# Ledger of designs, part 19: peptides against a protein of PDB entry 2Q3Z

Target 1, 272 residues: chain A of PDB entry 2Q3Z
Amino acid sequence: YVLTQQGFIYQGSAKFIKNIPWNFGQFEDGILDICLILLDVNPKFLKNAGRDCSRRSSPVYVGRVVSGMVNCNDDQGVLLGRWDNNYGDGVSPMSWIGSVDILRRWKNHGCQRVKYGQCWVFAAVACTVLRCLGIPTRVVTNYNSAHDQNSNLLIEYFRNEFGEIQGDKSEMIWNFHCWVESWMTRPDLQPGYEGWQALDPTPQEKSEGTYCCGPVPVRAIKEGDLSTKYDAPFVFAEVNADVVDWIQQDDGSVHKSINRSLIVGLKISTKS
Target 2, 254 residues: chain A of PDB entry 2Q3Z as posed
Amino acid sequence: YVLTQQGFIYQGSAKFIKNIPWNFGQFQDGILDICLILLDVNPKFLKNAGRDCSRRSSPVYVGRVGSGMVNCNDDQGVLLGRWDNNYGDGVSPMSWIGSVDILRRWKNHGCQRVKYGQCWVFAAVACTVLRCLGIPTRVVTNYNSAHDSNLLIEYFRNSEMIWNFHCWVESWMTRPDLQPGYEGWQALDPTPQEKSEGTYCCGPVPVRAIKEGDLSTKYDAPFVFAEVNADVVDWIQKSINRSLIVGLKISTKS

## One batch from the design tools (peptide; made by RFdiffusion4, then SolubleMPNN)

Design b1_p9_7_s1 (from b1_p9_7, 5 letters changed)
Fold by OpenDDE base, seed 1:
Structure b1_p9_7_s1 (fold): chain B 272 residues (1-272), chain A 9 residues (1-9)
Amino acid sequence: as target 1 above (272 residues)
Amino acid sequence: MPQRPIGEP
């Protein structure tokens, strides 16, 4: 989880699992230096360099910083996400074969955001950076992965009496979603939450005002401890959200549809 | 393979 430079990332769907080879390349020339630059341009360093540097011994702190800096939202981060199939002014997310080229492009262009990434690209770059910094990290793929926007642990669809979808469709389920898990102790939590911690660098929701996510103990997610920092409800929902299909009547009343064919969550952790 | 929203339930 630290020494492996080449691995696989799982993609596809729950019924049709696929994988791609990926070069994490954490030991390639100059990559560690780029990871250090990433830390040195993070908003917390720019605000108070001494405080930021004093906290870099904490994998909890570093993991959270990296989660925020791998995406370019809110900062001089590495990747710009795009999902609308229009990538002509950059590189298609599907074209990347490793983290090294992405990080080198970012640095060589003055820390300008690289176009473009999707979830596995964000996760893979985060994995590279965290490994460079000595934090054991693996990429995780979750099939039928939920994006809960309103923190109610539900993915809700609203339909009229004719079965037509109504209202905002911002809450959704991905065919697959990738993030990382990093091994660390959690001295900031009650005992027993050491081990794998989920971190999600894909800009989905803001955490404390920044597009970042985690670290949150995998154990807390498994046990349903939603009070655990950071972002336990969101990560829990990614793998455990219930899907509710509402039928709305003209009078405003709603009732649940009996149609429940969609199951959220099938998590696969990589070994390389 | 691109990340995409899945179909409606």
Scores: peptide ipSAE 0.434, ipTM 0.906, DockQ to the pose 0.476
Fold by OpenDDE base, seed 4:
Structure b1_p9_7_s1 (fold): chain B 272 residues (1-272), chain A 9 residues (1-9)
Amino acid sequence: as target 1 above (272 residues)
Amino acid sequence: MPQRPIGEP
């Protein structure tokens, strides 16, 4: 989880699982230095360098910083996300084969955001950075991964009698989504939450005003302890949201679809 | 493989 530089990232769908090889490259020349630059340009360092540096011994603190800095939202972060198949002014997310090129591009262009990433790219870069910083980390893929935008632990669709989705289509389920899990103690929590912590660097929802997510104990998610920092409800919803597909009729009545069988969440963790 | 929303017709 620290030493492995080559690995696989799982993609595709729940029914058709695929994987790609990925070079994490945490020990390649200059990568550690780039990771340190990433820390030195984070908003907390810029606001108070002494305080930021004093907290870098905490993997909880560092993990949260990295989850925010891997995306370029809100800061001088590494990657710009894009999902609309228009990548002509950058690099298609599907073209990347490792974290090293991304990090080097970022640094070499004055910490300018790299175009473009999607979930596994964000996760893989975060994995590289965290490993560089000595935090055991693995990439995780979740199939049928929910993006709950209103914090109700539901993914709701509204359809007319013809099956056409009505209204705002913002709430959705990804065919797959990737994030990372990092191993750390949690002295900031009650006993028993040490171990794997979920961190999500893909900019999906803001946490305390910043596009970052976690760390949250995997155990807390498994046990449904949604009070546990950080971002337990959101991460819980990713893997365990309920899906409701509503059918709206002309008379204003709303009924749950009896044909809806989609189940959120199928998590695969890498073992090396 | 790109990420894509599912559940839409």
Scores: peptide ipSAE 0.438, ipTM 0.904, DockQ to the pose 0.535
Fold by OpenDDE base, seed 2:
Structure b1_p9_7_s1 (fold): chain B 272 residues (1-272), chain A 9 residues (1-9)
Amino acid sequence: as target 1 above (272 residues)
Amino acid sequence: MPQRPIGEP
């Protein structure tokens, strides 16, 4: 989880699982320096360098910083996400074969955001950075991955009497989603939450005003302890959200559809 | 392979 530089990332769908090879390359020349630059351009460092540096001994703190800095939202982060198939002004997310080129491009262009990434690209870069910083980390793929936007642990669809989707279906389920899990102790939590911690660098929801997510103990998610920092409800929903399909009647009544075929969550953890 | 929303349930 620290020494392996080449691995696989799982993609596809729950029914048709695929994988791609990926070069994490955490020990390639200059990558550690780039990871240190990433820390030195983070908003917390810019606000108070001394305080930021004093906290870098904490993998909890560093993990949260990296989660925020892998995406370019809110900061001088590494990657710009794009999902609309319009990649002509950059590099298609599907073209990347490793983290090294991405990180080098970012650094070589003055920490300008690299175009473009999707979930596995964000996760893979985060994995590289965290490993480079000595934090055991693996990429995780979750099929039928929910994006809960209103923190109610539900993915809700509203339909009229004709079955037509109503309103903004911003809440969604991805065919697959990737994030990382990092091994660390959690001295900031009650005993028992050491081990794998979920971190999600894909800019989906803001956490304390920044597009970042985690770390949250995988154990907390498994046990349903949603009070555990950071972002337990969001991560829980990614793998456990209930899907509700509502039918809105003309009389104003709303009732659940009887057809529940979609199951949220099928998580695969990688060894490399 | 691109990440995509699953179709309507």
Scores: peptide ipSAE 0.433, ipTM 0.904, DockQ to the pose 0.485
Fold by OpenDDE base, seed 5:
Structure b1_p9_7_s1 (fold): chain B 272 residues (1-272), chain A 9 residues (1-9)
Amino acid sequence: as target 1 above (272 residues)
Amino acid sequence: MPQRPIGEP
């Protein structure tokens, strides 16, 4: 999980699983230096360099920083996400074949955000960075992955009596979503939560004011311990949210549709 | 391939 530089990332859909080769390249020339630059431009360093540096021995701290810095939201992070098929002013997310070129572009352009990424690109870059920093890390793909935006562990669709979707439709389920899992101890938690920790660098929701996610023990997600920092409810919902179709009647009454077939979550963890 | 929302249920 630290030594392998080439691997595969799973994509597609639950019904049609695909994979692509990816060059993580954590040992290629200059990549470690770029990872250190990433740390040196993070908001916490800029606020208090001494404190930030003193905490870099903690993989919990570093993991959370990296989760935030792989995306460019709210900071000088690496990647700008885009999903609208308009990539002409950058590189299509589908064009990337490895993390190295992305990181080099970021650094060589004065830490200017690289256009563009989607979930697997964010995850792969995070994986590279974390591996560079000595944290065992793997990319994870979750099919039918929920984005719960109101922390109720539900993906809710509101429909009128004719079945027409109402509201802003902001909640969604991805065909697939990628994040990373990193191996670390959790001295900041009760005993038993050491091991794989989920980190999600795709800018989906803010955590404590920053687009970052995790680390949260995979065990906590498995056991439904949603009180566990960081961001357990969000990560739990990605893999376990219930999908509810609400039917709204003219009289204001609301009732659930009874014929749900969509199931959130089918997680695949990479082995290399 | 692109990440995209799945169709409405």
Scores: peptide ipSAE 0.438, ipTM 0.906, DockQ to the pose 0.486

Design b1_p9_7_s2 (from b1_p9_7, 5 letters changed)
Fold by OpenDDE base, seed 2:
Formats: C-alpha cells, structure tokens, sequence
Structure b1_p9_7_s2 (fold): chain B 272 residues (1-272), chain A 9 residues (1-9)
C-alpha cells in the first residue's frame, strides 16, 4: 500500500465490472517534491504556516488536507472535474494512465489546475500523494454509489401521478465512484477506530466549508456510527442510502416508495 | 470508462 507503484482501478458498472491499469508512481523522480509543494500551497499553510507544519505529523490532518487539495475547488488544487463530455480545451479524464503526468503538469504550470478529472483520477492522484507522504493508501470503487446532497441518507426522486420527474435532479447515483482508504490511528476519536479511513477527493459536497471528505473510520460506517468525524453521514450514504420515490397525486396525497430494483453500494477495495 | 449518473429504473 506504500511500495506498489503500478496497479489497477476498477470501473464500469455493478453488472459489468472493468478495470484500467494505473501508474501511481509515488517513487518517481520529483514526485515527492511535488507532494510537498501541494502541502505548502494549501489554504491552512497560507493562513498560518507554523500551525500547518506543526500538524503535518498527523495522518488525520494530512489526509484531510490532501482530500481538499487534489481537487482545485476552493484552492490551488490539482484537478478540475468535468462530466459533460466537453474536454476539447484540456485532456479527457479517460486519457490519463497515471498520476505522475498529472502532478508534473500541475507543478510545471505554476500549480494551475489540470483539466480534467473524474472520480478515479481524483482518487488515484490522492492515493499517489498519500503514499508519497508515507500513508498506506488504496483506491476503492463503489458501484451504484449515491451522492446525498441534503444529509438525510436518502436519494429522493419526486414524481407526479404520471411518473414524470418533477424539478431538477438534485440527488443522484453514480454508475461507479472512486475514493481512497488510508491506514491510520485515530487519537482524536474513541478507542477502536484505528485502521482504514475513507477519504474522498472528488468535489461532491463541502465539509466545514471546503470541498473535502474524511477521514472517517471504515469501521464507523460499517457499525452505523454517524457521529464520527469526519463526514460519516455522507460516506455512509454513498454505500447505504435508500432510494425513495415521492409520488404526488392530484388530490395532494404523497406516497413514498423505496426502490427495490436498484440497490446502492457495492464496494471493492483494491489490494494494490 | 466515464463516470455517469444513473436514474431510477
């Protein structure tokens, strides 16, 4: 989880699982230096360098910083996400074969955001950075992955009596979504939450005002301890949200139905 | 393989 430089990232759908080879390249020349630059341009360092540096011995702190800095939202982060198939002014997310080229481009262009990434690109770059910094990290893929936007642990669809979707689709489910899990102790939590921690660098929701997510103990998610920092409800929903159809009748009645045909969550943790 | 939203079937 630290020494492996080449691996696979799982993609596709729950029924048709695919994978791509990926060069994480955490030990290639200059990559560690780029990771240190990433830390030195983060908002917390710019605000108070001494405080930021004093906390870099904490993998919890560093993990949260990296989660925020891999995306360019709110800061001088690495990647700009795009999902609309309009990539002509940059590089298609599907074209990347490793983290090294992305990180080098970012640094060589004065820490300007690299166009473009999607979930596995964000996750892979985060994995590289965290491994460079000595934190055991793996990429995780979750199929039928929910994006809960209102923190109610539900994916809600609103329909009229004819089954027509009403309003803008705010909440959604991804065919697949990738994030990372990092191994660390959690001295900031009650005993027993050491081990794998979920971190999500894809800019989906703000956490404490920044597009970042985690670290949250995988154990807490499995046990349903949603009070555990950071972002337990959001990560829980990614793998466990209920899909609810709200049907409004002409008489004003509202009916709730849980979708049984689409089950949220099928998580695959990589070995390398 | 692009990441894409899926709707309720």
Amino acid sequence: as target 1 above (272 residues)
Amino acid sequence: MPQRPIGVP
Scores: peptide ipSAE 0.414, ipTM 0.901, DockQ to the pose 0.471
Fold by OpenDDE base, seed 4:
Structure b1_p9_7_s2 (fold): chain B 272 residues (1-272), chain A 9 residues (1-9)
Amino acid sequence: as target 1 above (272 residues)
Amino acid sequence: MPQRPIGVP
């Protein structure tokens, strides 16, 4: 999980799983130096360099920093996300074949955000950075992945009597979503939560005011321990949210319908 | 493959 430089990232849909080759390239020339620059431009370092540096021995701390710094939201992070198919002023997310070019572009342009990324690009870059920093890390793909925006563990759609979606359509399920899992001890938690920790660098929701997510023990998610830091409810919802349709009738009444046709979550972890 | 929402038009 630290040594492999080439791998595959799973994409597609639950019914039609696909993969792409990816060059993580954590041992290529200059990549470690770029990862160190990433740490040195993070907001916590800029605020208090001594404190930040003193905490870099913690993979929990570093993982959370990297989760935030891989996206350019809130900071001088690496990637700008875009999903609207308008990529003419940058590079299409679908064009990337590895992390190295992205990181080099970022550094060579004065730590200016690279256009553009989507989930697997964010995850792959995070994977590269974390591996460079000595943290065993793998990319994970979750099909039918929920994005819960209001922390209620539900994906809610509002529909009229004809089944047409009404109002805000922001809460949704991705065909697939990627994040990373990193192996670390959790001395900041109760015993038993060492092992794989989920980290999500795609800017979806803010955690403590910053677009970052995790680390949260995979075990905690599996066992439904939503009190476990960081961001357990959000990550739990990605893989376990229920889908609810609120159907409005002409008389103003609202009917709650559990959408059983959409099953959230099918997680695949890489073995390299 | 791009990320896309499902279940919503």
Scores: peptide ipSAE 0.425, ipTM 0.901, DockQ to the pose 0.515
Fold by OpenDDE base, seed 5:
Structure b1_p9_7_s2 (fold): chain B 272 residues (1-272), chain A 9 residues (1-9)
Amino acid sequence: as target 1 above (272 residues)
Amino acid sequence: MPQRPIGVP
């Protein structure tokens, strides 16, 4: 989880699981220095360098910073996400074979965002950075992964009586989604939440004003303790959201569709 | 392979 530089990332769908090789390369030349630069350009450092530096001994703090800085949303972060199949002005997310080139490009271009990433790219880069900083980290893939945007632990679709989708279509389920789990103690929580912590660097929802997610104890997610910081409801929903397909009648009444075939969540944790 | 929405169930 710290020493391995080569690994696999799971992709595909629940029915057709695939994997790709990935070079994390946390010990390659200059990578640690780039990770330190990442910390030095984070918004918290820019706001108060002394305070930020004083907190870098905390993997909880660092993990949260890294989850925010791996994406370029709202900061000088590493990667710009894109999912619309228009990658001509950058590198296709599918073209990356490791974290090293991404990090080097970011640094060598003055910490300009690298185009482009998708979930596994974000996760893999985060994994590299966290490992560089001595935090045991693994990439996790979740199939049929929910993106809950209204914090109700549901993925809701609305249809009229003719089956036409109504309203906001922002809520979605990914074929797969990747994030990381990092091993750390949680002195900021009650005893028993040490161990694997979920961190999600893909910019999906803001947490305390920043596109970051976690750390949240995997145990808390498993046990349904949504009160634990950080972002337990969101991470819980990624793996456990209920899918509801609503039918809206002309009289304004709504009822659930009888089709419940889709189940959210099938998590695979890597061993390397 | 790309991450993509799986659509509505």
Scores: peptide ipSAE 0.414, ipTM 0.903, DockQ to the pose 0.479
Fold by OpenDDE base, seed 1:
Structure b1_p9_7_s2 (fold): chain B 272 residues (1-272), chain A 9 residues (1-9)
Amino acid sequence: as target 1 above (272 residues)
Amino acid sequence: MPQRPIGVP
C-alpha cells in the first residue's frame, strides 16, 4: 500500500468485473517533487502558507487537500473530468496506463489541468500522491455506485403515469466508481475510528465549498455513523443508498413502484 | 472501460 508501484484497478460492472494494470510510480524520479508542488499550489497554502505547512503533519488534513487537488475544480488541480465521450482536445481517460505521465504533464504545463480523467484516473492519481507522502493508500472500486445529490440517502427516480421518467436531472448510479482508502489515525474523532479512511477525489459534490470528499472512517460507513467527519452521508450513500422509483400522478400524489431490481454497492478493495 | 450511468429500472 506504500511500496507497490504497479497494481490493478477494477472496472466493469458487478456481473462482469474487469481490471486494468496501472503504474502508480510513486518512487519514480521527480514524482515526489510534483506531489510537493501540488501541496504548494493548494488554496489553503495560497491563503496562509504558514498555517497550511503546519498542518501537513496530519494525514487527515493532507488527505482532504489531496482529494481536492487531484481534480481541477475550484483550484489549480491535476485532472479535468469528462464523461461525454468527446475527448478529441485531450487524452481519453481510457488511454492512461499510470499516474506518472499525468503528474508530469500537469507539472510540465505549469500546473495546467490535464484532460481528461474519470473516476479510476482520479483515484489512481490520488493514490500515487498519498503514497508519495507516506500515507498507505489503496484504490477501491464500488459497483452500482450511487451519487446522492440531495443528501437524503436515496436515489430517486420519478415517472409519470405512463412510466416515462420525469425531470432533466435524475440522481446517478454508476456502473462502477473508484475512490481511495488511506490508513490513518483520527485524533479529531472519538476513539475507534482509526484505520482505513475513504477519500473521493472525483468531483461529485462540494464539501465545505470545495469539490473534495473525506476522509471518513470506513468503520463509520459500515456502522452507519453519518455524523462522522468528513462527508459520511455522501460516502454512505455511494455504497448503501436505497433506490426508489416513484410514480407521480397528475394530482401531484406519488407512490412507489414495485420494481426494485437495482442494488447499490459492491465494494472491492485492491490488494496492491 | 468508461464509467457510465447504469440503466434506470
Scores: peptide ipSAE 0.424, ipTM 0.903, DockQ to the pose 0.478

Design b1_p9_7_s3 (from b1_p9_7, 4 letters changed)
Fold by OpenDDE base, seed 1:
Structure b1_p9_7_s3 (fold): chain B 272 residues (1-272), chain A 9 residues (1-9)
Amino acid sequence: as target 1 above (272 residues)
Amino acid sequence: MPQRPIGTP
């Protein structure tokens, strides 16, 4: 989780699990320096360098910063996400074979966002950076992964009386989603929440005004402690959300049906 | 393999 430079990332679907090889390359030449640059261009450093540096001994703080900086939303972060199959002005997310090339491109182009990433790319780069900084980290894949947008722990679909989906935007369930888990103590929480902490660098929802997510104890998610910092409800929903179909009548009344045919969440933690 | 939304139930 710190020393392994080569590994696998799981992809596909719950029924058809696949994997790709990935070069994390945390010990390759110049990669640590790039990770330090990433810290030195983060918004908190730019706002108050002394305060930021004083907090870098905290893996909780660093993990949260890295989660935000791996995506280019809100800052000079590393990767721009794209999911619409139009990658001609950059590199297809499917083309990457490791974190090293991505980080080098980012640095060599003046910390300009690299095009493009999807969840496993974000997760893999975050994994590399965190490992470089001495934080044991692994990539996690969750199949049938929910994206709860309104913090109600539900994935809701709205339909008319004819069963047709209404509205332009519905909450989403991904075929798979990747994030990272990092090992750390949590002195900012009550005792017992040390261990693996979930961090999600894919820009999905804002946390305290920034596209970042976590760290949140895996234990808290398992036990349903949604009050736990950071972003417990969102991460909980990724793996545990219920799917609800709303049938809306012309009179404004709604009927609720729970669809259990689609089960959210099948999490696989990598061994390397 | 790309990340994609799964079918709506």
Scores: peptide ipSAE 0.427, ipTM 0.906, DockQ to the pose 0.479; fails the geometry check
Fold by OpenDDE base, seed 4:
Structure b1_p9_7_s3 (fold): chain B 272 residues (1-272), chain A 9 residues (1-9)
Amino acid sequence: as target 1 above (272 residues)
Amino acid sequence: MPQRPIGTP
């Protein structure tokens, strides 16, 4: 999980799983130096360099920093996300074949955000950075991945009698979503939560005011321990949210529409 | 493959 430089990232949909090759390239020339620059431009370092540096021995701390710094939200992070198919002023997320070019572009342009990324690009870059920093890390793909925006562990749709989506259309399920899992001890938690920790660098929701997510023990998510830091409810919802489709009638009544075909969550972890 | 929302038009 530290040594492999080439791998595959799973994409597509639950019914039609696909993969792409990806060059993580953590041992390529200059990549470690770029990862160190990433740490040195993070907001915590800029605020208090001594404190930040003193905490870099903690993979929990570093993982959380990297989760935030891989996206350019809130800071001088690496990637700008975009999903609207308008990529003419940058590079299409679908065009990337590895992390190295992205990181080099970022550094060579004065730590200016690279356009553009989507989930697997964020995850892959995070994977590269974490591996460079000696943290065993793998990319994970979750199909039918929920994005819970209101922290209720539900994905709710509201439709009129004609089936047309009404009101806020923001809550949604991705065909797929990628994040990373990193292996670390959790001395900051109760015993038993060492092992794989989920980290999500895609800017979806703020955690403690910053677009970052995790680390949270995969075990905690599996066992439903939503009190476990960091961001257990959000990560739990990605893989376990309940879907409710509401039908609004003209008389103001609301009825649940049962859709048994849509099941949130099918997680695939890489073995490299 | 791009990420896309499912379940909504």
Scores: peptide ipSAE 0.427, ipTM 0.903, DockQ to the pose 0.524
Fold by OpenDDE base, seed 5:
Formats: C-alpha cells, sequence, structure tokens
Structure b1_p9_7_s3 (fold): chain B 272 residues (1-272), chain A 9 residues (1-9)
C-alpha cells in the first residue's frame, strides 16, 4: 500500500469486470517533490501558509487537501475531468498508463491542469500522492456507482405516463467509479473509526465549498453512520443509494415503477 | 475503458 509502485485498477461494468495495469511510481525521481508542490499551491496554504504547514502531519488534513488538489476544480489542481469523448485538445483519459507522467506534466507546465482525467485517473494520481506522503493507500472501484446530488440517498428518475424522462437528469449511476481508501487514525472522531478512510478526488460534489471528498471511515459507511465527517452521506450513497423510477401521472400523482432491477454498488478494493 | 453513465432502470 506504500511500497508497491505497479498495480492494477479495476474498470468495466458489474457484468464485465476488467482491469488495467497502472504505474503509480511514487518513488520515481522527482515525484515526491511534485507532491510537495501540490501541497504548496493548495488554497489553504495560500490563505495561511503557517497554519497549513503546521497541519501537514495529520493524514486526515493532508488526505482532504489531496482529494481537492488532484482535481483542478476551484484551485491549481492536477487534472481536468472530461467525459464527453472530446479529448482532442489533450490526452484521452484512456491513454494514461501511470501517475508519473501526469504529475510531471502538471509540474513542468507551471502547475497547469492536465487534460484529461476520469475517475480512475483521479484515483490513481491521488493514490500516488498519498503514498508519496507516507499514507497507505489503495484504489477502490465501485460498479454501478451512484452520484447523489441532493443528499437524499436516492437516485431518482422521473418519467411521465409515456415513459419520457422529465426534469433534471443530473443524478446518475456510473458503470464504475474509482476512489481511494487510505489508512489513518481519526483522532478527530470517537474511538473505533481508525483504519481505512474513503477519499474521492473526482470532482463530483462540493464539500465545504471545495470539490473534495473525505476522509470518511469505511466503517462508518458500512454501519450507516452518516454523521461522521467527512461527507459520509455522499460516499454512502455511492455504494448504497436506492434507485427509484417514478411515474408522474397527469393528475400530479407519483408512483414507483414496478420494475427495479438496478442495484447500486459493487465495491472492489485492490490489494496492492 | 471510459467511465460512463449507465442507462436508467
Amino acid sequence: as target 1 above (272 residues)
Amino acid sequence: MPQRPIGTP
């Protein structure tokens, strides 16, 4: 979880699980320095360098910073996400074979965002950075992964009586989604929440104003303790959201579709 | 392979 530089990342779908090799490369030349630069350009450092530096001994703090800085949303972060199959002005997310080239490109271009990433790229880069900083970290893949945007732990689709989808289609389920789990103590929580903590660097929802997510104890997610910081409801929904397909009648009545076949969540944790 | 939305139920 710290020493391995080569690994696999799971992709595909629940029915067709695949994996790709990935070079995390946390010990390659200059990578640690780049990780430190990442910390030095984070918004918290820019706001108060002394305070930021004083907190870098906390893997909780650092993990949260890294989850925000791996994406370029709202800061000088590493990767720009894109999912529309238009990658001609950058590198296709599918072309990356490791974190090292991404981090080097970011640094060598003055900390300009690298185009482009998708979930596993974000997760893999975060994994590299966290490992560089001495935090045991693994990439996690979740199939049929929900993106809950209204914090109701549901993925809701609305249809009229003719089956036409109505309203905002923002809520979705990914074929797969990747994030990381990092091992750390949680002195900021009650006893018993030490261990694996979920961190999600893919910019999906803002947490306290920043596109970051976690750390949240995996135990809390498993036990349904949604009160634990950080972002327990969101992470819980990624793996446990209920899918509801609503039918809206002309009279304004709403009822659930009788067909509910899609189940959210099939998590695979890597061993390397 | 790409991350992509799956269809509605």
Scores: peptide ipSAE 0.434, ipTM 0.908, DockQ to the pose 0.478
Fold by OpenDDE base, seed 2:
Structure b1_p9_7_s3 (fold): chain B 272 residues (1-272), chain A 9 residues (1-9)
Amino acid sequence: as target 1 above (272 residues)
Amino acid sequence: MPQRPIGTP
């Protein structure tokens, strides 16, 4: 999880799982230096360098910083996400074959955001950076991955009596979504939450005002301890959200139905 | 392989 430089990232759908080869390249020339630059341009360093540096011995702190800095939202981060198939002014997310080129482009262009990424690109770059910094990390793929936007652990669809969807889709389910899990102790939590921690660098929701997510103990998610920092409800929802249809009748009645045909979550943790 | 919304059930 630290030494492996080449691996696979899982994609596709729950019924049709695919994978792509990926060069993480954490030990290639200059990559560690780029990772250190990433830390030195983070908002917390710019605000108070001494405080930021004093906390870099904590993988919890560093993990959270990296989660925020891999995306360019809110800061001088690495990647700009795009999902609308309009990639002509940059590089298609599907064209990347490794983290090294992305990180080098970012650094060589004065820490300007690289266009473009999607979930696996964000996750892979985060994996490279965290491994460079000595944190055991793996990419995780979750199929039928929920994006809960209102922190109610539900994916809600609103329909009229004819089954027509009302308004814009506020919440959604990805065919697949990728994030990372990093191994660390959690001295900031109660005993027993050491081990794999989920971190999500794809800019989906803000956490404490920044597009970042985690670290949150995988154990906490499995046990349903949603009070555990950071962002336990959001990560829990990614893998466990209930899908609810709200049907509004002409008489003003509202009916709730849980969709049992589409099940949220099928997580695959990589071995390399 | 692009990441895409599944859509509504």
Scores: peptide ipSAE 0.427, ipTM 0.907, DockQ to the pose 0.482

